# Designs tried in a protein design run: peptides against a protein of PDB entry 7BDX. Part 90

Target 1, 212 residues: chain A of PDB entry 7BDX
Amino acid sequence: EMGAAACTLLWGVSSSEEVVKAILGGDKALKFFSITGQTMESFVKSLDGDVQELDSDESQFVFALAGIVTNVAAIACGREFLVNSSRVLLDTILQLLGDLKPGQCTKLKVLMLMSLYNVSINLKGLKYISESPGFIPLLWWLLSDPDAEVCLHVLRLVQSVVLEPEVFSKSASEFRSSLPLQRILAMSKSRNPRLQTAAQELLEDLRTLEHN

## One batch from the design tools (peptide; made by RFdiffusion4, then SolubleMPNN)

Design b2_p13_7_s4 (from b2_p13_7, 8 letters changed)
Fold by OpenDDE base, seed 5:
Structure b2_p13_7_s4 (fold): chain B 212 residues (1-212), chain C 212 residues (1-212), chain A 13 residues (1-13)
Amino acid sequence: as target 1 above (212 residues)
Amino acid sequence: as target 1 above (212 residues)
Amino acid sequence: SYEEKLEARLKEE
């Protein structure tokens, strides 16, 4: 219980850029993010089946950790830190997103996807995650999720790849050949207005790239 | 491990007044400090004998919790919060200081004493802790500690009582009758310059009160 | 920015 409470408070205050700078300016940051990755991995590996008790102290603890990573990645110096000094954590997040089934750990998936999106704001971060083995198949795996919020954050991450010519050019052949176009078209008709908009924008971006 | 790391980071960033305000402005503060007291109490109760592994994850976790309380008490709004809404935590700190033997958990004692000293900066806080059952005997118990830093913080807390006429007048008879004068005189000859100074200042304050 | 909107939402949970 106490660990989850402390981590939750740390998550809340990490919304401040100054707090992120303070976390990263200390000698404990590297160890913290190393243990974070291990803790998240252990949690996901312990999930026996499709039902997660969302309200468990362990779940709340892991959510807070993912939230902290997201808030760190929201700041320029945090992105630099993650991409330079905590690549193993990024690799872990990518792996865990692949290990989770559609509909499993939805809140955690959303937080991890948001962290990767924040990392993708930096070209160095975007290059790193997009060059990771199986990145494109992972995007399509995640896009099969029944949750609209998961799909929304996947589409945003896909858009980050599509809108960066230096990154997209390297994977364009694989991307075009594997694109689940029917799934994205279905999302463009979603009743969820955020998902609908994100799918429409991505379809427009893709059309623009086919004409260039 | 992860809980200790998270709590340690929270401790570090809680040195900022803005972070303390953020912690207290949330709906989770009351629960956090309630669990903090319980966690510290459980830790002290689990101490089998006089030897503590100072480097244990559990010890580091509890040190971080005590550090957070100290940093909260360093801020005016934090003192107000502790005195108004977390009195049970103050009671717990006083109890735990009594439960620990001389030389036991020195670092934790120092942090707890620092938190009480910070609380004593507020007259309402000083009144609350000084009116606690057994407060004066507790001060003398703590002053028997072989550690110079523990004794230093006890003397500072004693000075806070002595320098407040409204508080001192209520306990002056008990204070005068129980004062370990020989112990304080011995500290005024300490090779530790901080302890020596604190003991000398307190002796001067006491002499001033006897002449008034 | 689109960035600012994403950053803001995770800060509130």
Scores: peptide ipSAE 0.032, ipTM 0.829, DockQ to the pose 0.123
Fold by OpenDDE base, seed 1:
Structure b2_p13_7_s4 (fold): chain B 212 residues (1-212), chain C 212 residues (1-212), chain A 13 residues (1-13)
Amino acid sequence: as target 1 above (212 residues)
Amino acid sequence: as target 1 above (212 residues)
Amino acid sequence: SYEEKLEARLKEE
């Protein structure tokens, strides 16, 4: 309980850039983000056996942790920190996103995807994530999720790859050969306006790349 | 471990007034400070049986909690919050300070005393604390501590009472009858310059009150 | 550009 409350407050205040800078300027940041990854991994591993109630203190704790990572990644110095000093955390997030089944732990997936998207704002971050083993298959796996918010954030991450020629050129062959085009086309017809728009934009970006 | 890390970061960033305002402006503040008191109480109760290693994650967690309370109490709106909405936490801190033996859990005592001193900056806070049952005996009990930092913060809290005529007048009879004058005089000769100064100032304030 | 990428929504809760 107390840990969840503390992490939730920390998550809330981490929306401030100055708070993120204060967190990262201390000597405790490395340890905190190391343990964050371990804690998130432990939580996901526990899901396969126990019906972890979505409303548990443990779930709230892990959501807050993922939220903190997201807010840190929203800031330039936070992205730099994650990519330079907390790569294991990024690797953990990618692994956990692969380990989770479609429809499983939606809130956590959304937060993790948001964090990866924020990391992808920086070229260094995007390179690191996109060069991770199995990254492209992971995107398609995640895009199989029935949840519109999961799919939205996957599409945004895919768009980050597509919009960066230096990154896209390295994976273009694999990307083109495995692209679930029909699924993205179906999403462009979604009743969810955010998902619809994201799918439409991505399709436009892809068309532009085929003509060049 | 993770809880301690999160609380420690929250403690660090709570040195900012804006962070304190952000914490208190949310709907989660009441719950957080309620659980804080309970957690601190549980920790102190556990000390009587187990040699809680001073360096334990649990100890660090509780120190961070007490530090957060101290930093909140350092801000005007934080004092107002504590006195208006978290009185149970103040009562808990007073109780725990009474339950701890001289020389026991020094770091926690210092943090708790610092929080009470910060609360005493506001007349409403000082009134609330000073009107607590057994407050004057508690001060003398705490002043029996062998630790100079504990004694320093006790003397500062005593000074806050003495310097406020509206508060001191209510307890003046009890205060004068029970004052450990010889102990305070001994502290005024301490090799610790901070303790020496605080004891000297308090003795001057007391002399001034006797002549009026 | 990377500078034009809209950051993910900051979450307080």
Scores: peptide ipSAE 0.038, ipTM 0.823, DockQ to the pose 0.225
Fold by OpenDDE base, seed 3:
Structure b2_p13_7_s4 (fold): chain B 212 residues (1-212), chain C 212 residues (1-212), chain A 13 residues (1-13)
Amino acid sequence: as target 1 above (212 residues)
Amino acid sequence: as target 1 above (212 residues)
Amino acid sequence: SYEEKLEARLKEE
């Protein structure tokens, strides 16, 4: 309970760039982000047995942790820190996204995907995550989710890959051979306007790349 | 572990007035400060059995909580919040300070005393704590501590009472009848310059009050 | 540019 309350407050205030700088300026940042990954992993592993109530203190705690990571990754110095000093956390997030089944832990998947998207704003971050083993299959696994918001954030991450020639060129063959085009086309016709727009933009970006 | 790390970060950033305002602007503040009191109480109760290692994650957690309360109390809106909406926390801090033996939990006592001092900057806060049952005996109990830093912060709190005529007048008879003058005189000769100064100033303030 | 990418800032719910 107390941990969840503290993490929730920390999440809220981490929306400020100055707070992110203060978090990273201390000597406790490394330990915090290391334990964050471990805690998130333990939570996901606990789901295989008991349906943790989505509104449990434990769930709130993990959501707050994922939110903090996202807010840190939203800031340039935060991305630099994560990519340089907390790569294990990024690896953990990628692993957890792979371990979760379609429809499982939707809120957590969204938060983790938002964090990865923010990391992908940094070219070094995008390189790191895109060069991770199984990254392309992971994108398609996540895009198979029935949740529109999960799919939205996957499409945003895919777009970050597609829009960076230096990154896309390395995965272009695998990307083209495995692209779930029919799924993306279906999303471009979604009733969810955010999902629809993201899928349309990605399809346009892909068309542009095929003509260059 | 994770809770301690999160609370430590929250403590660090709570040194900013803007962060304190952000903490108090949310709907989670009441719950946080309620659980804070409960957690601190549970920690102190656990000490009667096992010597919790002062460097345990639990100790760090409680220190961070006490630090957050202190930083909140350092800001005018934070004092207003504590005195209006979290009086139970103030009561808990007073109780815990009474339950701890001389030399027990020195670091926690210092943090709690710092929080009470900050609350005492607000006239409403000073009134509230000084009107608490057993407040004057508690001051002398705490002043019996062998630790110079505990004694320093007690003297600062005593000075806040002495310097406020509206508060001091209500307790003046009990204060004069129970004042550990010899202990304060001994502190005025301390090798600790901070303790020495605080004791000297208090003795001067007391002399001024006896002549008025 | 990367700087023009919409940052996914989260607030306390």
Scores: peptide ipSAE 0.042, ipTM 0.825, DockQ to the pose 0.260
Fold by OpenDDE base, seed 4:
Structure b2_p13_7_s4 (fold): chain B 212 residues (1-212), chain C 212 residues (1-212), chain A 13 residues (1-13)
Amino acid sequence: as target 1 above (212 residues)
Amino acid sequence: as target 1 above (212 residues)
Amino acid sequence: SYEEKLEARLKEE
């Protein structure tokens, strides 16, 4: 309980750029983000044994951790820190996104995807994530999720790859050969306006790249 | 481990007034400070059974909690919040200061005393603390501690009472009858310059009040 | 720049 409360407050205040700088400027940042990855991994592994209720203190704690990572990645120095000094955490997030079943831990998936999207704003971060083993298959696995918000944040991450020619060129062959076009087309007709727009924009970006 | 790391980061960033305002402006502040008191109490009660090493994750966690309370009390709106909305936490801190033996949990004592001193900067806070049952005996109990830093922060809290005529007048009879003058005089000759100065200043303030 | 094309998103509590 207390750990979850403290972590939740830390998540809330990490929306400030100055707070993120203070977190990173301390001597404890590396340890904190290392333990964060381990804690998130332990939580995901525990789900196969005990049906952890979404409202459990443990779930709230892990959501707050993922939220902190997202807020850190939302600022330039935070992205630089994660990409340079906490790559194991990024690897863990990618692994956990693959380990979670469709519809499982939706809120955690969304937060992890948001963190990866924020990291992808840095070209070095985008390169690191996109060069990770199984990245393209992972995107399509995640896009099979029934949750519209999960799919939305997957589409945003896919768009980050498509919008960066240097990164896209490296994966273009695999991307084109495995692209779940019918799934994206179905999303472009979603009742969820955010999902609909994101799918339409991605389809437009893909069409532009096919003509070049 | 993770809870202690998160709480320690929250402590570090709570040195910012804007972070304290963000903590207090959230809907979770009341719950956080309630659980803080309970957690601190549980830790102090656990010391009678297990020799908790000062460097334990649990000790570090509780020190961070006490540090957060201190930083919250360092700002005007934080003092107002504690005095108006988290009185149970203040009562708990006063209780724990009484329950701890001389030389026991020195760092925690110092942080708790610092938090009470910061609260005492607000006249309403000073009134609340000084009107707490056993407050004057508690000050003298704490002044018996062998640690110079504990004694320093006790002297500062005593000085807060002495410097406020409205508060001092209510306790003046008990204060004068129980004052450990020989102990304070011994501290005024301490090798610790901070303790020496604080004891000298308090003795001067007391002399000024005896002449009025 | 790539950063000019994408918006960072803060997550509120």
Scores: peptide ipSAE 0.024, ipTM 0.818, DockQ to the pose 0.281

Design b2_p13_8_s1 (from b2_p13_8, 5 letters changed)
Fold by OpenDDE base, seed 4:
Structure b2_p13_8_s1 (fold): chain B 212 residues (1-212), chain C 212 residues (1-212), chain A 13 residues (1-13)
Amino acid sequence: as target 1 above (212 residues)
Amino acid sequence: as target 1 above (212 residues)
Amino acid sequence: LEKEIDELLDTIL
């Protein structure tokens, strides 16, 4: 209980840039983000056996951790910190997104995808995550999720790759050969306006890249 | 481990007024400080049986909680919040200071005393804590501690009472009749310069009050 | 451009 409460408060205040700078300026940041990855991994591994109540203290704690990572990644110095000093955490988030089944831990997936999207705002961050082993298959695995919010954040991450020619050129062949075009086309007809727009924009960006 | 790390980061960033305002501006503050008191109480109750390693994750977690309370009490709105909305936490801190033996949990005692001192900066806070049952006996119990830092913070809290005529007048008879004058005189000869100064100043303040 | 970039960032409140 208390750990989840403390972590949830830390998450809330981490929406401030000043707080992110304070977190990262301390000697404890590296240890915190190291243990964060381990804790998130332990939680995901526990899901295969025990029906964790989605509203458990442990779930709330892990959601708060993922939220903290997202808020840190929303700040320029936070992105630089994650990409330079907490690569293992980024690797862990990518791994956990792959380990989770479609429809499993939707809230956590959304938070992790938001964190990766924020990291992708930096060219160095985008390079790092897009060069991760199995990144393209992972995107398509995640895009098979029944949750519209999961799919939205996947499409945003895909768009970050597509909009960066230097990054996209490295994976363009694999990307084009494996693109779930029918799935994206279906999303462009979604009743969810955010998902619909994201899918339409991505399809337009892809068409532009096919003509170049 | 992770709970202690998160709480320790929250403690670190709570040194900022902006962070204290953010903590208190949320709907979670009341719950957090409620559970804080309960957690600290549970920790102190556990000390009677198990030799808690002073460097345990649980100890570090409780120290961080006490540190957060101290940092909140360092801010005007934080003092007002504690005195208005978290009186149970203040009562708990006073109780725990009484339950701990001399030389027991020195670090926690110091942090709790610092929080009470910060609360005492407000007249309303000082009134509240000084009107607590057994407050004067508690001060003398704490002043018997072999730790110079514990004694220093007790002397500071005593000085806060002595310097407020409205507060001191209510307890002046009990205070004068139970004052461990020989102990304070011994502290005025301490090799610890902070303790020496605090004891000397308090003795001067007391002499001034005897002449009025 | 900086404001537009900030609007694109996911900050969870």
Scores: peptide ipSAE 0.032, ipTM 0.784, DockQ to the pose 0.020
Fold by OpenDDE base, seed 3:
Structure b2_p13_8_s1 (fold): chain B 212 residues (1-212), chain C 212 residues (1-212), chain A 13 residues (1-13)
Amino acid sequence: as target 1 above (212 residues)
Amino acid sequence: as target 1 above (212 residues)
Amino acid sequence: LEKEIDELLDTIL
């Protein structure tokens, strides 16, 4: 309980750029982010056996950790820190997104995808995650999720790849051969307006790339 | 481990007034400070049975909690919050200071005494703690500690009482009858310059009050 | 461009 409460408060204040700078400027940042990945991994591994109430203190703790990572990645120096000093955490987030089944732990998926999206704003971050083994299959796996919010954040991450020629060119063949076009087309007809817009924009970007 | 790391980071950033305001402005502050007291109490109770390494993750976690309370109490709105909304935490801190033996958990005593001193800057806070049952005996119990830093922070808290006529008048008879004058005189001769100064100033303040 | 990028960032309160 107390750990979750402390971590939740840290998450809330980490929305401030100055707080992110203070966290990163301290001597404890590296240890914190190292243990963060391990804690998130332990939580995901526990889901296969115990029906952990998604509203448990443990879930809140892990969600707060994912929120902190997202907020750190929202700041330029935070993205630099994650990409330069905490790559293992990024690897762990990618792994956990793969380990989770469609419909499983949706809130955590959204938070992790938001963190990866923020990291993708940095070209080094986008390169790092897009060059990760199985990244393209992972995007399609996540895009098969029944949750519209998961799919939205996947589409945003796909768009980050598509809009960066230097990154997209490396994966273009695999991307084109495995693109779940029918799924994206279905999303462009979604009743969820955010999902609909994101899918439409991605389809427009893809059409532009096919003509180039 | 992770909880201690998160709480340590929260402690570090809580040195900022804006972070304290953000913590207190959130919907989780009351819960956090409620659980803080319980966690500190559980730790102190565990010391009677298990030789918890004072350098354990649990100790670091509890020290960080005490540090957060101290930093919150360093800010005017934080003092107001503690005195108005988290009195149970103040009661717990006073209780724990009484439960700890001389020389036991010195670092935690110092942090808790620092928090009480910060609270004592607010007249409402000073009134609240000084009106707590056994407050005067507790001061003398803590002043018997062999640790110079514990004694220093006790002397500072005693001075807060002595310098506030509205508070001191209520306890003046008990204070005068139980004052460990020889102990304070011995501290005024300490090789620790901070302790020496604090004891000398308190003796001067007491002399001034005897002449009035 | 930095301000426009900041509006696209995911910040969670």
Scores: peptide ipSAE 0.033, ipTM 0.787, DockQ to the pose 0.021
Fold by OpenDDE base, seed 2:
Structure b2_p13_8_s1 (fold): chain B 212 residues (1-212), chain C 212 residues (1-212), chain A 13 residues (1-13)
Amino acid sequence: as target 1 above (212 residues)
Amino acid sequence: as target 1 above (212 residues)
Amino acid sequence: LEKEIDELLDTIL
């Protein structure tokens, strides 16, 4: 309980750039993000056995951790820190996104995808995550999720890859050969307006790349 | 581990007034400080049975909580919040200071005394804590501690009472009859310069009040 | 471009 409450407050205040700088300027940042990844991994591994209540203190704690990572990644110095000093955490997030089944831990998936999206704003970050083993298959696995919010954030991350020529050129063959076009077209007809728009924009960007 | 790390980071960033305002402006502040008091109490109650390592994650967690309370109490709006909305937490701190034996949990005692001192800067806060049952006996109990830092912060809190006529007049008889003058005189001769100065200043303030 | 990028960043409260 108290740990989840403290972590939740830390998450809330980490929306401030000055707070992110304060977190990173301390001698404890490296250890904190190391333990963060381990804690998130331990939580996801626990889901296969116990009906952990979705609204449990443990879930709230892990969601707050993922939220902190997202807020750190929203700041330029935070992205630099994650990409330079906490790559294991990024690897953990990618791993956990693969380990979670469709429809499982939707809120956590969204938070982790948001963190990866924020990291992808940095070219060095985008290069790092997109060059991770199984990255493209992972995107398609996640896009099979029944949750519209998960799918939305996957499409946004895909768009970050597509919009960066230096990154897209390296994976273009794999991307084109495996693209779940029918799934994306179905999303472009979604009743969810956010998902509909994101799918339409991605389809337009892909068409532009085929003509170039 | 992770809870202690998160709480320690929250403690660090709570040195900022803006962070204190953010903590208090959320819908979670009341619950957080309620659980804080309960957590601190549970920790102190656990000390009688188990050799909890002083450097344990549990100790660090509770120290961070006490540090957060201190930082909140350092800010005007934080003092107002504690005195108006979290009186149970102040009562808990007073209780725990009585429950801890001389030489036990020195760091926690110092943090709790610092929080009470910060609260005492507000006249409403000073009135509240000084009117608590057993307050004057508690000060003398704490002043018997072998730790110079504990004694220093007790003397500072005593000085806050002495310097406020509206408060001191209500307790002046009890104060004068129970004053451990020999103990304070011994502290005024301490080799610890901070303790020495605090004891000398208090003795001067007391002499001034006897002549008025 | 920096402002457009900042508007696209995900910040969660």
Scores: peptide ipSAE 0.032, ipTM 0.784, DockQ to the pose 0.020
Fold by OpenDDE base, seed 5:
Structure b2_p13_8_s1 (fold): chain B 212 residues (1-212), chain C 212 residues (1-212), chain A 13 residues (1-13)
Amino acid sequence: as target 1 above (212 residues)
Amino acid sequence: as target 1 above (212 residues)
Amino acid sequence: LEKEIDELLDTIL
């Protein structure tokens, strides 16, 4: 209980850039993000199938940790810190996104995808995550999720790859050969307007790249 | 481990007034400070005699909680919040300071005394803590501690009472009848310059009040 | 460009 409450308060105040700078300016930041990855991994490994107590103190604690990572990645110095000094955490997030089944831990997946998206705003961050082993298959695995919010954040991350020529050129052959076009087309017809728009924009970007 | 790390980061960033305002502006503040008191009480009750693992994760977690309370009490709105909305926490701190033996949990005692001193900056806060049952005996109990830093913070809190006529007048008879004058005189001869100065200043303030 | 980047950032309260 107390750990979840403290971590939730830290999450709330980490929406401030000055708080993120204060977190990173301390000598404890490296240890904190190391233990964060381990804690998230332990939580995902403890999940017995699809049964989630979403309101458990453990779940709230892990959500707060993922929220802190997202808010740190929203700040330029936070992205630089994560990519330079906490690559293990990024690798852990990528691994955990692969370990979770479709429909499992939806809220945690969204938070982790948001953190990766924020990291992808930096060319260095985008290069790092996109060059990770199995990244393209992971995107398609995540895009198979039944949750519209998970799929939305996957499409945003796919768009970040497609819009960066230096990154897309390296993976273009694999990307085109494995693209779940029917799934993306289905999303472009979604009743969810945000998902519909994101899928349409991605399809337009892909068409533009085929004509060039 | 993770709880202690998160709480330690929250302690570090709570040195900012804006962070204290953000903590208090949330709907979770009341619950956080309620659980804080319970956690500190549970820790003190779990202490088996004088054996302290000062470097334990539990100790670090409780130190961080006490540090957060101290930093909240350092801010005007934080003092107002504690005195209006978290009186149970103040009562808990007073009780725990009474439950701890001389030489036991020195660092925690210092943090709790610092929080009470910060609360005492408000007349309302000083009135509340000084009107608590057993407050004057508690000051003398704490002043029996062998640690110079504990004694320093007790002397500062005693000075806050002595310098406030509205508070001191209510307790003046009890205060004078129980004053450990020999102990304070011994502290005025301490090799610790901070303790020496604080004891000398308090003795001067007391002499001034006897002449009025 | 800075404002456009800020609008693209995910911040969670």
Scores: peptide ipSAE 0.026, ipTM 0.779, DockQ to the pose 0.020

